# Peptides against a protein of PDB entry 3QIS, part 291

Target 1, 334 residues: chain A of PDB entry 3QIS
Amino acid sequence: PSLELSRREFVFENVKFRQLQKEKFQISNNGQVPCHFSFIPKLNDSQYCKPWLRAEPFEGYLEPNETVDISLDVYVSKDSVTILNSGEDKIEDILVLHLDRGKDYFLTISGNYLPSCFGTSLEALCRMKRPIREVPVTKLIDLEEDSFLEKEKSLLQMVPLDEGASERPLQVPKEIWLLVDHLFKYACHQEDLFQTPGMQEELQQIIDCLDTSIPETIPGSNHSVAEALLIFLEALPEPVICYELYQRCLDSAYDPRICRQVISQLPRCHRNVFRYLMAFLRELLKFSEYNSVNANMIATLFTSLLLRPPPNLMARQTPSDRQRAIQFLLGFLL

## One batch from the design tools (peptide; made by RFdiffusion4, then SolubleMPNN)

Design b2_p26_6_s3 (from b2_p26_6, 13 letters changed)
Fold by OpenDDE base, seed 1:
Structure b2_p26_6_s3 (fold): chain B 334 residues (1-334), chain A 26 residues (1-26)
Amino acid sequence: as target 1 above (334 residues)
Amino acid sequence: SKPLSEEEYEKILKELEEAMNEPPVT
């Protein structure tokens, strides 16, 4: 069996969070026998590609002189955004197109990723007074390392925050402030807020706006701004309620005093973001006659974003655990 | 801690607005 490939080198320029890019190529059976093709893992890899890449189709049959189009789809989800923001991963891969009883054909994937405030830690964002696209990549790494060290110091309660000459961190990320302030000013009377999805084009504009500027106004509909807040919270490498406190939140769910004590143990930025969001959501609930928002809906929606189970427990979340998690959040909304 | 009052929320918003309006240190 033999294949001809129309292209073997692919460049994905300016890859962004949640922006699908597609490159197509043709494979042709230039042999005299039917062939089966498949993308296969490289030596020591479990998958044929990185998590942000997909081939469609990834396998198939070709008759003699048959041609098929293969799409290479690059999509940075919440699962890849953090490692791309830090530069731990890059828009580089090698695909192995295998023929049954044939040769391997190598495809080179390259490109550049544009960092996003989405998928960046709350601690790093609190240090980031400028848009992420204005921050040198070297400084992003330093901000993540410093953010980790402050989180550890804050959790250990041992070392006084070195009140040293470092610029005072923001109380909450500017991106969360911008989203929530916009929603507070313009969306409190918005019918079906957090129930109607945003527009994908507007979501991309909001992400690009937050990554590149400090706008006076966020572009798009109130629904798109509301969904952008949900996407932001979902994309956080660590949820607003740190994984270390997850079980304690569930155990305290029916004791509002213990719930408040658990939240007081969060790192400063996480605690501030949590309190800020709860303040906003309580204010939004005052407008329930206009926005159709109720505490049970909001608690159900935001619980999955703010109080995520640790990765080791994610597959084991019971309906009882979910109900306790919702009850925990309800104690801050009511 | 009490839940943030509207006044405490507005105060946080104002403190953030002031911090965002600080000129970039050259």
Scores: peptide ipSAE 0.027, ipTM 0.650, DockQ to the pose 0.054
Fold by OpenDDE base, seed 4:
Structure b2_p26_6_s3 (fold): chain B 334 residues (1-334), chain A 26 residues (1-26)
Amino acid sequence: as target 1 above (334 residues)
Amino acid sequence: SKPLSEEEYEKILKELEEAMNEPPVT
């Protein structure tokens, strides 16, 4: 079997979070026999490509002189955004197109990623006084390392944050502030808030706006701004309630006094974001007659975002654990 | 737009905390 490929080198410029890019190429069976093709893992890889890359189709059959179009789809989800923001991963891969009883054909994927405030830690964002796209990539790495160390020190209650450092971190990320301020001003009376999905084009505009600017107004509908807040919270590498406190939140779920004590032990930025979000959500609940938002809906929605089980426990979450997690948040909404 | 100064940002956070803590105007 033999194939001819129309292209073997692909460049994906300016890859962004949640923005699909597509490159296409043709493969043609220039042999005399039918062939089966597949993308195969390299010797040390479990997958034929990195998580942000997909081939469609990834396998197929070609008769002699048949041609098929293959799409290479680059899409940065919540699962890849953090490692791309840090530069731990890059828009580089090699695909192996294998022919059954034939040769391997190598495809080179390259490009550049543009960092997002989505998938960046709360600690790092609290140190970013400018939009993330204005921050040098070298400084992003330093901010993530420093943010990890600050979180660890805060959890250990070891050192009072030295109030004398010339660059005090923000109390909450500017991106969360911008989203919540917009929703507070314009969305309290929005019917079906957090129930109606946003527009994908508007979501992309909101993400790009937060990554590149400090706007006076966020673009898009209230539904798109509300969904952008959910996407932001979902994309956090660590949830607003740190994984270390997850079990204590469940254990305290029916004692509002203990719940408040658990929250007081969060790192400063996480604690501030949690209190800020709970205050905002309580304000939305005052307008329930207009926005159709109720405490049970909000608690159920935000529990999965704010109080995630640690990765090692995620597969073991019981219905009882989920109900305790919801009850924990209800104690801050009621 | 000028980047919000730290003072403007603290002021806005304070205005948000105040607005969230303001009793409903009877």
Scores: peptide ipSAE 0.028, ipTM 0.627, DockQ to the pose 0.065
Fold by OpenDDE base, seed 5:
Structure b2_p26_6_s3 (fold): chain B 334 residues (1-334), chain A 26 residues (1-26)
Amino acid sequence: as target 1 above (334 residues)
Amino acid sequence: SKPLSEEEYEKILKELEEAMNEPPVT
C-alpha cells in the first residue's frame, strides 16, 4: 500500500482562544491495492494529537486512485487555554498517519499561540495592570508561579499581604471589572440576559479587545458581553470558589452565616471577585421584570461556573450536591 | 479599534484602579 500527501508541514499562525483554524491537505492512494489509513499515537502517547488539534477524518479507507481531503483543525478550548497561556504547551505537534501494512507518514504541526486573559488565574490577572498581550511571555510564567505562591500564602496565612514596594495587585482583574461594569451600565434592562447566546464574531472581538486593550467600551451586544463573562468564569484554571472550599460550601449551604465565613477564607482576589459578582447579580435581580432574570436561574447558571467540584469529585457529584451548591449561591443573591 | 493614545490609556488605567478599589455596587 502507498499514499501520496499533498502537504506534510502545517503552520498555524496567531492561534487564539476559541478561534478555530483549519488547514487542509489531500491524501491519495497511488498504489494498486486498497488501503486503510489512521492517525496513530506516537510511542508513549495516549492520543494521536494534542488536545487543541484534531484530524477529520482521522481514519478511513481508500480505493486505488481514490483521494480524500483531511482537515487539521486547531481549536483552543478551556481545556487547553491555561497550559498554552503559561507556555507549558505550545502549538507544536507531530502526527503519525499510519497506513495498514504500509509505512508511517509524519506531519509536522507548528505555529504560535497568542496568550489570553481567558484561562489565566485570578491571581495572575490581578498582577497584570496592562493587557496580557503587552506582557512578555516570560513574565506571564513568573506571574502564574507567584500567583500560586500567593494563593497558598493567603490560604495558610490570614496575614495581610505585606504591601512590599512592588505595585499593589488589583482588587479584581481589570477584565472582570470591564465585563461587569459594562453589564451593570448597559444590560440591567436587557431582556433574556444570560439566556440568549452571544454572536461568535462578537465574542471573538470581546476576547481580542480584553487581551489587547483596556477599552472605554466593550464591543458587541449585551448578550455577547454576558456570554463573555460566562466563558471567562468557565475558563478559569481555579474557579472563583477555590476547589479546597467546595465541600465546605456544600456543608454550609443552609447556614448563611457559615457560608459568609467560608467565603472570607478565599484568597483575596477570589473573595473580591466573588463579592463583586454577587453584588452585580443582586443588582441585576432588581430589574427581573425587564431582564427576565430570576434568582434560581442565576444561581443555577453561576453555580456551575463559580462552585465547580474538584476534578476528582466531578464524576461523583450527586443531585443533592448540585442542589446544595445552588442553595449556597442563593444565600448571596437573596 | 484605533489603539488608545498613551495618555488615554493611562487615564483609563487610573480610572479602573480607582473604580476597582471602590466597591462598584453598594
Scores: peptide ipSAE 0.025, ipTM 0.629, DockQ to the pose 0.063
Fold by OpenDDE base, seed 3:
Structure b2_p26_6_s3 (fold): chain B 334 residues (1-334), chain A 26 residues (1-26)
Amino acid sequence: as target 1 above (334 residues)
Amino acid sequence: SKPLSEEEYEKILKELEEAMNEPPVT
């Protein structure tokens, strides 16, 4: 069997978080026999492509002289955003288009990723006084490495935060402050807040706005700003309640004093973000007659975002664990 | 837990205002 490919090199310029890009090419069976094609994993890979890439179709059958269009879809989800922000991964891949009893055809994927404050650590964002797009990529790597080391030091209680570090980090990320301050000012009376989805175009504008500027006002509807906060919290590499404290939150869920003590052990930025969010959500609950928001709905929604099970325990979360996690948050909302 | 005290909130605002006035990191 033999194929002709219309293109073998693909460039995805300015790839952004949650923005789908597509490139298309044709494959033609220029042989005399039917052929089955498939994208196959490279040696030592489990998947035929990186998590941010997809081929559609990824397999198929071609009669002699048949042609099919293949779409290469690039989409950076929450699952790929952190590794792309850190530069651990890049918009580079090699696809292997295999023919049964035939040859392998190599496709080169390249491009550039534009970093996002979404999927960046709370620690790095607290050090990032400017929009992420104003920060050199090399400095983003250094900020993530330094942030990891400070998180570890703070959890170990070993060193008081040397007040002598040349640049004092923000108490909360500017992005969280902007989102929550906007919602506090403009969305407390918003009917169905956190229950109505935002608009995808407005979400993209909010993300781009937070990545590129420090706005006086966030663009979009209150629903889009509210969903952007949820997306931000979901995309965090480390949740607002650090994975190391997850089990202790569950174990303390019915003791409000122990719950407060557990939160006091969070890294400074995580603790401040948690307290800031809880303060906002308690204020939002005072307007329940206008916004239709209740403590059980809020606790249920934010529990999945703020109190995520560690990756090794995700598949093992019981209904009892989920209820304890909800009860933990309820103790801060009531 | 107490909301951020007005002092803690003012401190965050001040830290943000100071950060907004810092030149872009080259």
Scores: peptide ipSAE 0.030, ipTM 0.634, DockQ to the pose 0.047

Design b2_p26_7_s1 (from b2_p26_7, 10 letters changed)
Fold by OpenDDE base, seed 2:
Structure b2_p26_7_s1 (fold): chain B 334 residues (1-334), chain A 26 residues (1-26)
Amino acid sequence: as target 1 above (334 residues)
Amino acid sequence: SSFPIPPEEEPEVEPLEPKAPKPRPL
């Protein structure tokens, strides 16, 4: 068996969070026998590609002189955004196109990723006074390392905030402030807020706007701005309620006094974001006659985002655990 | 009106009245 490939080198420039890029190439059976092709894992890999890459089709059959188009799709989801923001992973891969009883063909994938405030830690974002795209990549790495150390110090209650006025972290990320301030100004009377989906084009504009600027106004509909807040919270590497407190939130869910004590033990930035979001959501609930928003809907929606089970427990979450998590959040909305 | 960021010391109980000083525009 033998194939001819129209291209073997692929460059994905300016890859962004939630923005699909596609590169196509052709494979042709230039042999005299039918060919089965497949993308195969390298010797040490479980998958034929990295999580942000896909080939379509990834396997197939070609008669002599038959040609098929293959799409290489690059898509950075919430599952890949954090490791690309930190530079732990890069837009680089090698694909192995295998022929049954034939040879291997190597395809080189390269490109660059543009960092996003989506998938960046709350601790790092509280240190970023400028849009993430204005921050040097070297400084992003330093901010993530410092963010881990500060989370640990804050959990240990060991260090009073150094009074150095120039380096004080923001109380909440500017991106969360921009989203919530927009929704508070323009969306309190928006019918079906958080119930109507946003537009995909508007969501991309909002993400790009938050990554590149500090706008006076966020572009798009109130529904798109509301969904952008949900996407932001979903993409956080550590949820607003840290994984270390998850079980304590469930155990306290019916005692409002213990619930408040658990929240008081969050890292400063996480605690401030939690209180800020709860204050916004309580304000939004005052307009329920206009926006159709109720406490049970909001608690159900935001619980999955704010109070996520630790990765090791995710597969074990019971219906009782979900109900306790919702009850925990309801105690801050009522 | 901007939605105020809660002061660190305020107990979670009081609705942030929109009277909290607007965080200065960054």
Scores: peptide ipSAE 0.050, ipTM 0.621, DockQ to the pose 0.176; fails the geometry check
Fold by OpenDDE base, seed 1:
Order: C-alpha cells, then sequence, then structure tokens
Structure b2_p26_7_s1 (fold): chain B 334 residues (1-334), chain A 26 residues (1-26)
C-alpha cells in the first residue's frame, strides 16, 4: 500500500482559547490495492495527538485512486488552556499516519498560542494589573510560580501582606470585576439571564477584549457576558473554592456557621472572588421578577463551577454530594 | 489611568461579605 499526501507541514498561527482553527489536506491511494489508514500514537504516547488537536477522519479505507480530505482541527478547551498559558505545552505535535501493512507518514504541526486570562490562576490574575497580552511570556511564568507560593502562604499563614509594596495584588481579578460590574450595571433586568446561551462570535469578542484591553464596556449581549463569566469560572485551573476545601464544604453544607468558617480558610484572592460573586448573585436575585433568576437555579449552575470535585473524586460524585454542594452555596445566596 | 479596582476594604476583622458589587466609578 502507498499514499500520496498533498501536505505534511501545518502551521497554526495565533491559536486562541475556544477559537477553532482548521487545516485540510488530501490523502490519495496511488497504489494498486485498498489501503487502511489510521493516526497512531507514538511509542510513549497514549493518544495519536495532543488534547488540543484532532484529525477528522482519524482512520479510514481508500480504494485504488481514491482521495479523502482530512481536517486537522486545533481547539484549545479548558483542558489545555492552562498548560498553554504557562508555556508548559506548545502548539507543536507530530502525527503518525499509519498504513496497514505499509509505511508511516509523519505530519508536523507547529504554531503559536496567544495567552488568555481564561485558564489563568486567580492568584496570577490578581498580580496582573494589565491585560494578559501586554504581559511578557517570561513574566507569566514568574506570576504562576509566585501564585503557587502565595496560595501556600495564604493557606499556612494569616500573615497580613506588608502594606507598603507598590506591587500589592488586586483584591479580585480585573477580568472578574469587568464581567460582574457589567452584569450588575446592565443585566440585572435581563430576562432569562444565565438561562439563555450567548453567541459564539460575541464570546470570542469578549475573550479577546479581556485578553487585550481594559474596556469601558464589554462587547456583546448580556447573555454573552453572563456566559463569559461562566466560561471564565469553568476554565480556572483551581476553582474558586480550592480542591483542598471541597470535602469540608460538603460536610458543612447544613451548618451556615461552619460554611462561613470554611470560606474564611480560602486563599485571599479565592475568598475575595467567592464573596464578590455571592454578593453579585444575591443582588441579582433581588431582580428575579425581571431576570427570571432564582436561588435554586443559580446554586445549581454555579455549584458545578465554584465547587468542583478534585480530579480523584470526580468519578465518585454521588447525587448526595451534588445536593450537599448545592446546599453549601444556597447558604450564601439566601 | 489605573483601572479602578474596588479599594480593599479594611482588613477583614469579620469576613466582609461585599454587600453589593462595587460599580465602576463613572
Amino acid sequence: as target 1 above (334 residues)
Amino acid sequence: SSFPIPPEEEPEVEPLEPKAPKPRPL
């Protein structure tokens, strides 16, 4: 068996969070026998590609002189955004197109990723007074390292940060503040807020706006701005309620006093974001006659975002655990 | 112009749940 490939080198320029890019190429059976092709893992890999890459089709049959188009799809989800923001991963891969009883054909994937405030830690964002696209990549690495150290210090030491440094972290990320302040100003009377999806084009504009600027107004509909807040919270590498406190939140869910004590033990930025979001959501609930928002809907929606089970417990989350998690959040909304 | 981040309220003697989101200064 033999294939001819129209292209073997692919460059994905300016890859962004949630922006699909597609490159197509043709494979042709220039042999005299049918060919089965498949993308196969390299010797040390479990998958044929990195999580942000996909081939479609990834396998198939070609008759003699048949040609098929293969799409290479690059899409940075919440699962890849953090490692790309830190530079731990890059837009580089090698695909192995295998022929049954034939040869391997190598495809080279390259490109560049543009960092996003989406998928960046709350600690790093609290240090980031400028849009992420204005921050040098080297300084993003330093901010992530410093963020880890501050999370640890804030968990271990109730030490007041020395008041005198010109580099005092923000109380909350400017991106969260921008989103919440917009929603508070313009969306409190929005019918079906958090129930109607945003537009994908507007979501991309909001992401690009937050990554590149400090806008006076966020572009797009109130629904798109609301969904952008949900996407932001979902994309956090560490949820607003840190994984270390997850079980304690469930155990305290029916004791409002213990719930408040658990929240007081969050890292400063996480605690501030949690309280800021709860204050916003309580304010939004006052407009329930206009926005159709109720405490049960909000608690159900935000619990999955704010109080995520640790990766080791995800597969074991019971309906009781979900109900406790919702009850925990309800104690801050009512 | 520094983005008007909500001024840090005083050191939390009691956990100050923000009563409302701080609006952008006009």
Scores: peptide ipSAE 0.025, ipTM 0.614, DockQ to the pose 0.049
Fold by OpenDDE base, seed 5:
Structure b2_p26_7_s1 (fold): chain B 334 residues (1-334), chain A 26 residues (1-26)
Amino acid sequence: as target 1 above (334 residues)
Amino acid sequence: SSFPIPPEEEPEVEPLEPKAPKPRPL
C-alpha cells in the first residue's frame, strides 16, 4: 500500500489558550490495493499526539484512488495551558501516519504558544505588575520557581515577606481584581449572573485583554466576564484552596471556626484571593432579588473551582465529600 | 495600586473598589 500526502509540515502560529486552530491535508491512495491508515504512538509515547493536538479522522480505510481530508486540530485546554505557559511543553510534535503492511509517514507539527494569565499560578501572578505578554518567558520561569519557594515558605510559617517596597507581591492578581471589580460595578443587578453562559468570542476577547493589557473596562457582557472568572479559577494549576488543605476543609466543614483557621493557613496570595472572592460573593448575594443568585447555587458552582480534590483523589470523591465541600464554602457566604 | 486587603476577620465588605493608588510622588 502507498499514500500520497498533500502536506507533511504544519505550523500553528500564535497558539492561545482556548483558541481552536485547524490545519487540513489530504491523503490519497495512489496504490492498487485498499489500505488502512492510522496515527500511531512513537516508541516511547502512550498516545499518537500531545494532549493539545488531535487528528480527525485518526484512522480509516482508503480504496484505490480514494482521497480523504484529515484535520489537525490544536486546542489548548486547562489540561495543557500550565505546561505551555511555563515552557515545559511547546507547540512541537511528530505524528506517525502508519499504513497496515506499509510504511510510516511522518508529519511535523511546529508553532509558537502565547502565554496566558489563565493557567498561571496565583503566586506568579501576584508578582506580575504588567500583563503576562509583556513578561519575558525567562522571567516567567523565574517567577514560577520563586512562587513555589514562597508557597513552601508560607506553609512552613518561616519568613516574613521581605519589606522591600519595590518587590512586594500584589495582594491579589491584577487579573482577578479586574474581573471582580468589573462584576461588582456592573453585574450586581445582572439577571442570571453565573447561570447564563458567556459568548465564546467575548471570552476570547476577555482572555486576550487580560493577557495583553490592564484595561479600564473589560470587554464583553457581564455573563462573559462572569464566565471568564470561572474559567480563570478552573485553569489555576493550584486551586485557590491549595490541595494540601482539601481534606482539612472537608473535615472542618460544619465548624465555622475551624474553617477560618484552615483558610488562615493558606499561602498569603491564596488566602487573599479566597477572602476577596468570598467578600465579593457575599456582596453579590445582597442583590439576589435582581441577579437571581443564591448561596446554594454559588456554593455549588464555586466549590468545584476553589476546593478541588487533589488529582490522585479526584476519581474517589464521594457525594458526601462534595456535600462537605459545599458546606465548607457556605460557611463563608452566609 | 493598593489592592484591597482582605480583612483579617470577616468584617463588613471593605468596598471592592480598590482605594485609588495614592499618586506616586513625582
Scores: peptide ipSAE 0.032, ipTM 0.602, DockQ to the pose 0.060
Fold by OpenDDE base, seed 3:
Structure b2_p26_7_s1 (fold): chain B 334 residues (1-334), chain A 26 residues (1-26)
Amino acid sequence: as target 1 above (334 residues)
Amino acid sequence: SSFPIPPEEEPEVEPLEPKAPKPRPL
């Protein structure tokens, strides 16, 4: 069996969080026999491609002189955004197109990723006084390393934060402040807030706006700004309530005093963001006659974002654990 | 004589009026 490929090198320029890019190529059976093609894993890989890449179709049959179009789809989700922001991963891959009893054909994927404040840690964002696209990539790495070391020091309670570090971090990320300040000013009376989805085009404009600027006003509808806050919280590499405190939140869910003590043990930025979001959500609940928002809806929605089970426990979450997690959050909304 | 530990007055978290300190224009 033999194939002809119309292209073997693919370049994906300016890849962004949640922005789909597509490149297409043709494969042709220039042999005299039917062939089966498939994308196969490399020797040390479990998958034929990186998590942000997909081939469609990834397998098929070709008769002699038959041609098929293959789409290479690049999409950075919440599952790939953090490793691309840090530069741990890059827009580079090699695909192996295999023929049954035939040759391997190598495809080279390359490109560049544009960093996002979405999928960046709360600790790193509290150190970023400028939009992430204005921060040199070298400084992003340093800010992530420093963020990890300060989180560990804060959790261990071993060393008071040396007040001598040249730049005092923000109390909350500017991106969270911008989103919540906008919603507080313009969306408290918005009917069906957090119940109506945003527009995908407006969500992309909001993400690009937060990544590139410090706007006076966020673009888009109140629904798109509200959904952008949910996407931001979902994309965090660590949830607002750190994984280390998850079980203690469940165990304390029916004791409001213990719940407050658990929150006091969060890293400073996480604790500030949690208190800030709870203050906003309690304010939003005062306008329930206008916005149709209630404490049970808000607790159910935000619990999955703020109080995520650790990755090792995700598959084991019981209905009782989910109810305790909701009850924990309700104690801050009522 | 057990002095009653005064209840830790949860500092009335004055609703953080969103006086997020205006980022001083540098």
Scores: peptide ipSAE 0.010, ipTM 0.555, DockQ to the pose 0.029

